# Peptides against a protein of PDB entry 6RGO: the designs that were tried, part 227

Target 1, 392 residues: chain A of PDB entry 6RGO
Amino acid sequence: MALKLLGFNQDATCFSVISSNKGVTIYNCDPFGKCFELEKSTSNDEELDFLVEMLFSTSLIAVVDKTIGASKRKKLKIVNTKRKATICELTFPHEIMDVIMNRKIICVVLKSDQIFVYDISCMKLLRTIDVRGEKLKSTSKFRNSEAVGDIGVRVSLSTDNNSILCYSSYSKSDKENAPLNDIVVFDALKCIQINVLPAVHQSNIVCIACSPDGMLMATASEKGTIIRVFKTIDTENDEPILVNEFRRGSRPSRISEMKFNHDNTLLACVGESDTIHIFALPVTTTEADANEDDTLQQSSHSLSSSINGLQYISKGLANRFGKIIVSKIPTQSQQRHVAYIKIPENAKYRIGFPKDTTNTIHICGEDGNYLVYSIPRNEVGPCTLVKSNTFD

## One batch from the design tools (peptide; made by RFdiffusion4, then SolubleMPNN)

Design b2_p18_6_s1 (from b2_p18_6, 6 letters changed)
Fold by OpenDDE base, seed 2:
Structure b2_p18_6_s1 (fold): chain B 392 residues (1-392), chain A 18 residues (1-18)
Amino acid sequence: as target 1 above (392 residues)
Amino acid sequence: KEKEELEKEAEEILKKLE
């Protein structure tokens, strides 16, 4: 059977799949099993396509049927999974490309590069963000939206109540072909832009991850060779703070998903490569606790991977042309993965971090495998398989 | 606890949207 992965929910307690024969199925991770099924509305041999965003492990899901006809692709359905009923339906002017939610908001990304921000509690529109309109103030030419393939606005939302929304935006460069290489950080509750990170990559951003608390953001470009981690809110001398630069690999390979764990100590990435990479983030010791003199040599078992102190080289070299080039961390100081998982070549995988176990990762594949791995703490190496289940 | 609180919140939302 052809499976298509929709991904994990916010806390990796559930994942969603499209089965070519059954429609949408939501699986619970523990105990492992089907918790919801949305049957095919049509007997047609058409390839099923859906967006499903689940509010944690609750009975509330957002569903977009992308399978048949342009009309359904513009409809967001709020579904009660216990009742198997559509409770609310919203229609958009353009095809829905992505849906993300937390306890407070739903964000709907359209093919028009618009982000609609809703209060989840009443489905009231709080804001329409027009990522193109921000560009159109400088460049009058409508790029024909049809010819822009896989390059669209990318979004990530904090899973907390602060509701920090990170999205890719077009660089203000006078070039008709400005890349989606800026990041905007947005308070989705207050509807205020908090920060703008200009030119975080040389090419379009294709993957963004926000930390659960919204304090960190990871970005990857079409090249997928380098992952950058920034602070979302904090700035140094009005410049973006680059916390980490990770090297996934030397060869270009698209990253499809990145996720932080719940304590911001790990960043995982997956994509077209045979390897899930897991990176360690430096624990930002908040200077506040440094004043208690107590000589407890807690042997910080430094993960003796040479985390040569990434001095905060916050030195944005303002090149003579006013382009904030994020200072390239010297290639020698680019951190590699601390852990990895080998996956089948050409199998699409999705990743999730459970809340209760910061050193555990959940993965699921279009091969029908749900796998739980333990992440090594003290050594650089492969993750250990803890449990496996199959789904169809 | 947290799961039950989240489910209750979701049910309250769903009921308001009906």
Scores: peptide ipSAE 0.667, ipTM 0.967, DockQ to the pose 0.899
Fold by OpenDDE base, seed 5:
Structure b2_p18_6_s1 (fold): chain B 392 residues (1-392), chain A 18 residues (1-18)
Amino acid sequence: as target 1 above (392 residues)
Amino acid sequence: KEKEELEKEAEEILKKLE
């Protein structure tokens, strides 16, 4: 049967899939099994397409029917899974491209490059963000979305209550074809812009991940060869702080998803390649109170890989020709993966990090495999398969 | 505990939106 992956929830306790014959199915990860099914409303042989965003493993989900010909592509439904009932329905002026949520906020991304921010507790609109801004309203050439593929506004939301929203924005270049290569950091709860990271890539940003606490953000461009990790809030001399630059590979390949683990020690990426890559982040030693005297000499051989992190200040030299030169970290300072998983060629996979086991990763494939891997701590190498399940 | 608290919060939201 043709499966389409929707993804994991925030804590990787559940994942959702579209089955061509059944509709939307939600699986629980442990114990493994079906926990919810949304039956197909149409008898037609039309290819089913849905957005499903879960509030963790709760009875609250957001659903968008994106099936071709459906007038429903502009409708967000809040569904109670226990009652199998639509509780609330919102209609938007444009097609819904993405939906993200946490305990406080729902963000709805439209094909118009607008982000609608809602208080989840009452579905009150807090803010409409127009990513094109007022100046680009005159260039109402809707990118004929048929010819220019999946290039739109990308978003990621922190899973905590701080509700840090990271989104891609158009560069300030007066060019009709400005790339989506800026990042805006936004407090979705207070509706305040916190930071702007200009020209973080040379081409459009196609993938963003926010850390669970909202303190870090990972970005990838259409090339998918380099992943950059930034601090979201902190700046040095009004410039963005680049924490890491990772090399996924030498060949261009689209990254479809990135995720941080719950303690910000790992970043995973998946996409069109035969490999899931897992990168180690530097442990920011929070200066926890160094008060207690206890002399335990455990010689943690910190693999002090010499972070001769030359602070390459990303001097975006705006040359006289309006070319933003993204300063690249020298290719020699680009970190590689610490761990990897091999996946079948042409199989789409999704990733999730469970909260309680920071060295475990959940993955699921359109091949009908749900897999749990252990991530090696002290060595560079393949992840070890711990558990395998199949689904239809 | 945390799962039960989250479910209670979701049920309170769903009841307020009804």
Scores: peptide ipSAE 0.687, ipTM 0.970, DockQ to the pose 0.902
Fold by OpenDDE base, seed 3:
Structure b2_p18_6_s1 (fold): chain B 392 residues (1-392), chain A 18 residues (1-18)
Amino acid sequence: as target 1 above (392 residues)
Amino acid sequence: KEKEELEKEAEEILKKLE
């Protein structure tokens, strides 16, 4: 059967798939099995398309039916999976492109480059962010919306209660075709812009990941060769906002998804390549935890030596034109993966990090494989397969 | 425990939206 992956929930305890014959199915990861099914509303051989966002492993899901006509593609349904009932329905002026949630917030991304931010507890609209309308205040001509294919606003939300929203925005360049290469960091609860990261790539941003705590953000462009990791908040210390630069590869390849693990020590990426890449992040010791003097001293030494090459690019070039955040980092400071998983060519995969096991990754494929891998801690190499299940 | 707390919170939200 043709499967389409919708992805993992926030803690990788469940994943969602579209089966052409059945509709939407949600699987539990452990114990492995079906936990919910949404039957196909139509007997037609129409290609099924859905958005499904689950609140962790709970009975609350958001669903968008994208299969049939412009009307359903504009409707968000809040569904109780235990009752198999729609509890709330919202209609938008434009097609829904993405839906993300945590315990506090739902964000709805429209084809109009608008982000609607809701309080999940009452479905009250907190903010409408108009990513295009912010560009109208700059004299820059709009891209004709018709010619921008798969390039739209990308979003990521922290899974914690801080509800840090990262989204791609249009550069203030006077060029008619300004790229979506700025990042805005937004407090979704307070409805306040925290930060703006200008020109984080040379081309449009196609993938964003926020850390679970909202303290870090990863970005990839259309080239997918370089992944950059940033602090979301300017620290009072003269520390660079850019904390890591990773090289996925030399060949261009689209990155479809990135995820941080629960403790911000790993970043995984997946896309059109035959390889899932896992990168190690430097442990940002917050000075507060420095008082527990205990025995984990030994293993940190070897990875730290390569990071010291991020020379403090001195304050001097922070002059009249906006903060050039992307200094020319020497190509020598680009870290490689610490671990990898080989996947079948032409199979789309999704990734998730379970909360309880920081060195474990869950993956699922449109080939019908659900796989659990152990990530090596001390050596650069392949991940080890721990568990395998199949689904249809 | 955490899963049961999250499910209770989700059920409370769903009851307020009904």
Scores: peptide ipSAE 0.670, ipTM 0.968, DockQ to the pose 0.907
Fold by OpenDDE base, seed 4:
Structure b2_p18_6_s1 (fold): chain B 392 residues (1-392), chain A 18 residues (1-18)
Amino acid sequence: as target 1 above (392 residues)
Amino acid sequence: KEKEELEKEAEEILKKLE
């Protein structure tokens, strides 16, 4: 059977698949099994296409049927999975490309490069973000989405209640073909732009991940060779803070998905390559409020590892183009993966991090495999398979 | 606990949208 993966929910407790024969199936991860099925509405041998976004492991899902005609591709359904009933239906002016949610917000991404931000509790529209309208104010020319293939606005939303939305935007360059290489950080609750990271890559951004707490974001371009991690809110002298730069590989390969674990210590990426890469992030010691009391003098020699960031100021042409975040990190000092998983060639996989076990990763494949891996902590190496299940 | 709180919140949302 042909399977198409829709991905994991926010906490990797469930994943969604399209089966050509059945329609949409949602699986629970532990205990493993089917928890919901949406039957195919048509007897035709049409290739099924759906968007499904779950509110964690709850009875609330958002569904877009993209299989039948241009009209259905513009409809978002809120479905109660326990009742198998559509509770609310919204119609958009353009085809829905993506849907993301948390406990407070639903974001709907359109083929028009518009993002509709809703209060989930009442489906009230809070904001329409027009990424093209922002571009038109800067670059005068409307780019038809048809001419650029799969290149559209990418979004990621924090899973917490702060509802930090990261999205790709067009660079302010006077070039007719301005890339989608800026990132905007947006407070989806207050409807305020918090930050803008200009030209985070040289080419279009094709993948974004926001951390669960919304404090970090990861970005990858069409090249997929370099992953950059930034602070979302914090800035240094009005400049973006690059936390890390990771090398996935030497050869170009599309990254389809990235995820942070729940404590922001790991970043995983998957895509067209035979390898899921897992990178270690520096532990940001949040200064826990040390309560006043106890006296014990233990001389913790703080090994201040002076990360002497070698400022290779290449004196090259300071052309008037906005400061591309030139990697201050030399290509040789780019961090590699700390762990990896080998996956079948040409198999599409999706990834998720469970909340309670920060050193495990859930993966599922269009080959019908659901796999749980343990991530090594103290050594660079392969992940260890802990559990495996099959689905059809 | 958290799963049950999330399900109650989802049920309250679904009931308000009916």
Scores: peptide ipSAE 0.676, ipTM 0.969, DockQ to the pose 0.901

Design b2_p18_6_s2 (from b2_p18_6, 8 letters changed)
Fold by OpenDDE base, seed 2:
Structure b2_p18_6_s2 (fold): chain B 392 residues (1-392), chain A 18 residues (1-18)
Amino acid sequence: as target 1 above (392 residues)
Amino acid sequence: SEKKELEEEAEKIFENLL
C-alpha cells in the first residue's frame, strides 16, 4: 500500500499518514496505536493528497483535501475527531499549500504566496500577508509549474503562545526571478513584523524551522548542504545574529523537514538523503543560577572548547547597496552532525522531538516504520533504536 | 494535566465555531 507521511504534531505525541485504502490515519506515539481515521470520500483510484495539522494531541484537526481534481483544495476544514464532524469550513481564493498551527494561531499558506493568519479560538482573520507584495503587478503569470517540488513560500510557527511566525520572502532585487531567500520574522498575535533577515541563502529557501519558543530559526536552501541558525528577535547593531552554520553534506540533497528539540539544544534535519542529521546547538547558559554549592568536579569535557573559535565576525560588510551580507562562517568553522540515523534511501521520513525527553527523537517512514531513537550526548555517532512499531 | 487543558481549549474552540 502506498503511504504518504503528513508528519508529527507539535510535541511529537501523534503523527498523521495517508493510506491509499483508508484515507487519513492519525497515530498516537505512546501508547502506539490509531487514534483517528478519516475515510476517503471517493472510491476513485486517485492518488490521495491531504494536509492535516493537529492541535497537539487534541480532538482538533485542520484538514485540506488536496487530491487532484478535488474542488476541495481551497477548503480548510476544522474537524472534531471525537465527534467525527466538520465544525468549521473556510474557503480560500487559491489552493492551500500549507497549514500550521499552535494554541493561538492558524496560518494558511496559499499558492498565491499569501499567508492568512487566524485566531484559532474564533477563526477570525487577523492578517493577510502578501509575500509577493507590490511586485505582483507585472508577473501575473501564475507559475503553471505542476512540478511537485515547486518553490513557494515556506513557513514555520513557534509552538508556544508567543506565536512567532517565520516565513520566506522575495529578495528586494528588481530581477523578475528574485529568489525566496529573505526571512521575515512576524509576531502572529500582534500582527507586527519583528525582523527581516535578508539573503540568508544564495538560492530559494525550501525549509524553515522555528524553535518551540520562537527564539531561534533554522533555514536551508534548495542545495541543502548548509543549514543556518539565526536568532529570530535579537539583533546586533540592527544586523541578524547567525548563531550556527551546519554542514549537512557536500552533495546537494533536498531537506524536507527540520525540527528543534524542546530545549533548543538539538536541531534535526531529514530529506532525500539516506541520513537524518542531528546537530548540537550551543547551550546559552544564562549566568543566573550560579548559586548552588555542589562541588562535584565531574570533568564535563564540554564540547564548548571548539565553539570558542566562533568569534562573532560582526564585520557585516555593508555592501554599497545596503544589503546585509550575512557573514558566512568560514568553511573550516562549519560544524557537522553530532548524531545521525540511517534510513532507507527511497523512504521519505518525518521527524519530531517529544517534549519530555530532549535526547529522544521520533521518526516515521513511508515504509510503515515508526521508530524512537536515543541521541548520544557525549559522543559523535549513530543514534540507538529504543522502540519500533509498524503501521499500514 | 496539560493534555486535558489542551482538550478543554479545543472544546471551547468548537463551541465558539458553532
Scores: peptide ipSAE 0.675, ipTM 0.970, DockQ to the pose 0.847
Fold by OpenDDE base, seed 3:
Structure b2_p18_6_s2 (fold): chain B 392 residues (1-392), chain A 18 residues (1-18)
Amino acid sequence: as target 1 above (392 residues)
Amino acid sequence: SEKKELEEEAEKIFENLL
């Protein structure tokens, strides 16, 4: 059967798939098994396409049927999986491209580069963000809608109650073909822009991940060779907003998904390559706990000596024109993965980090494999397979 | 359990949307 992966929920306790014969199926990770099925509405041999976003492991899902016709692609359904009933239906002016949620909000991304932010508790519209509308003040030329290929607005949302929304925006360059290479950080509850990170890549951003607490954000461009990690909020200290720069590889490859683990110590990425890469984030030790245990200092010295060169004092030359020049981290300071998983060539995989086990990663493939890996902490190497299951 | 609390939140959301 042809499988299409929709991904993991926020805590990696469930994952969603499209089966060509069945429709949408949701699996529980532990104990492994089918927990919900949404049957296909049509007997036709049409290629099934859906968006499904689940509120953790609850009975609440948001569903968009993208299989048939321009009307259904504009409808968001809130479904109770226990009752198998649509509770709410919202219709949008444009095709829905993405849906993301947490315990407080739902964000709906449209093909028009609009983001609709809702209070989940009552489905009240809090904000419409028009990512193109900021550009309309300078250039009346809409990019002809025909060349709106695979490059649209990307979003990521913190899984916590702070509800930090990170999205890609168009650079303020007077060029008709301005890339989606700026990032906006937005408080989705207060509807306030917190920060703007200009020109974080040279090309369009195609993947964004927010940390669970919203304090960190990872970005990748269409090149997918470099991943950058930023603080979402400017610290009062002259600390660089750019915390890490990771090298995934030398060859261009699209990154489809990135995830932080729940303690912000790991960043995983997956995409068109045969390898899931896992990067270690340096724990910013807040100076407070420096007092007690002398004994663990010895092993950290070898890794820390390479990190001390990464005090890239981005002296933000606030050039008189407010261009934050993201100081190019030297290519020598680009960290590689600390762990990896080999996956079958041409199999699409999705990734999730479980809450309770910071050294464990869940992965699922369009090959019908659900796999649990242990991540090595003390050595650079392959992850160890702990559990495997199959699904159809 | 956190799972039960989240399900009770989802049930309250459904009650508010009916």
Scores: peptide ipSAE 0.681, ipTM 0.971, DockQ to the pose 0.896
Fold by OpenDDE base, seed 5:
Structure b2_p18_6_s2 (fold): chain B 392 residues (1-392), chain A 18 residues (1-18)
Amino acid sequence: as target 1 above (392 residues)
Amino acid sequence: SEKKELEEEAEKIFENLL
């Protein structure tokens, strides 16, 4: 059967798929098994397309029917999976491109480059963010060119209650074809812009990941060769703090998804390549009060390859338009993966990090494989397969 | 359990949307 992956939930306890015969199916990861199915409303041989966002492993899901020809592409349904009932329906002026949620906030991204921010507890609209802004409303012909690939606003939301929203924004260039290469950091609860990271890539941003606590953000461009990790809130001399620059590869390849683990020690990426890459982040030792004296000299040879990270404060070069472009870290200072998973060529995969096991990664494929891998701690190498299941 | 707390939050959301 043709499977289409939707993704994992926030804590990787569930994942959702579209089956060409059944409709939307949600699987539980442990114990592995089908936990919910949304049956097809129509017997037509139309290619099914859906957005499904889960509130963790609860009975609350948000669903958008994106099937071709459906007027439903503008409708968000809040569904109770236990009752198999639609509780709320919201209609938008434009097609829904993405939906993200946490315990406090639901964000709806439209084809119009608008983000609608709701209080999930009552579905009250808190903010409409217009990413094009008022000046671009007159000149931005909808990119009706089917031929310009899936370049729209990208979003990521922290899974915590702080509800830090990161989104891609248009460069302040007077050019009709400004790239989506700025990032805005937004407090979704207070409805306040916290930070703006200008020109974090030279081309459009196609993937964003926020850390669970909202303190870190990873970005990738259309090239997908370099991943950058920034602090979301902090700035040094009004410049964005670049924490890491990772090299995924030398060959251009689209990154479809990135995720942090729950303790911000790992960043995983997946996409069109035959390899899932896992990168180590520097553990910010919070200076916990080092009061008590206890002498246990266990020489944990942390293979902190203290590469003397010259904090290349990558002085953003002001371009000809007065914009700071985040300079690339020298190619020699670019970190590589610490671990990897080989996946079938041309198979689409999704990734998730479980909360309780920070060195475990869940993956699922359109090939019908659900796989659990252990990530090596002390060596650079392949992940070890721990569990394997199949779904249809 | 955290799972039970989250489900109780989801049920409160459903009650507020009816």
Scores: peptide ipSAE 0.685, ipTM 0.971, DockQ to the pose 0.853
Fold by OpenDDE base, seed 1:
Structure b2_p18_6_s2 (fold): chain B 392 residues (1-392), chain A 18 residues (1-18)
Amino acid sequence: as target 1 above (392 residues)
Amino acid sequence: SEKKELEEEAEKIFENLL
């Protein structure tokens, strides 16, 4: 059967899949098993396409049926899985491209490059963000964006109640083909723009991950060779703070998903490559706990390579066009993965970090494998398979 | 449990949408 992965929920306790024969199935990770099934509305052998976003491991899901007709692709259904009932239906002016939520907010991304932000508690519209609207003030020509391929606005939302929304935006360049290479950081509750990170990549951003607490953001471009991690809120001299730059590989490969673990110590990425990469984030010791002097001489030869390279993004060389270019971290300071998982080249995988086990990663594949891996702490190497299940 | 609290939040959302 053809499987299509929808992904993990916020805490990696569930994942959702589309089965060409069954419809949408939601699996619980532990104990492993089906927790919900949405049957096909149609008897036709049409390729099923859905968006499904869960509110953690609850009975609340947001569903978009993208299978048949342009009308359904514009409808968001809030479904109670226990009652198997649609509780609310919202209709949008354009096709829904993505849906993300936390305990407070639901964001709906449209093909029009609009983000609709709702208070989930009452489905009240808080804000419409028009990512094109900032560009339309400069460029009068409606380019028929028919030829703008699979590159739309990307979003990520913090899983906490702070509800930090990170989204890709168009660079303010007068060029008709301005890339989606800026990031906006937005307080989704207060409806305030917090920060703007200009030109974080040279090409369009295709993947964004927000940390659970909303304090960090990871970005990847179409090349998928470099991942950048920024602070979301904090700035130094009104400039964005680059925390890390990771090298996934030398070969271009699209990154489809990135996730932080729940303690912000790991960043995982997956995509079109045969390898899931896991990167260690430096623990920013907040200076506060410096006082307890307890001299336990445990000679952890932590290879604290003192990356004292808080490379201040030194005043971005204002290239001739006044664009702040995020300074390329010297190739010597590019961290590699600390761990990896090999996956089949032709299988799409999704990733999730469980809350309770910071050194465990959940993965699922369109090959019908749900796999739990242990991440090595003290060595660079492969992850160890701990548990496997199959689904269809 | 956190799971129970989250489910009670989801039920309140459903009550507010009906």
Scores: peptide ipSAE 0.685, ipTM 0.971, DockQ to the pose 0.856

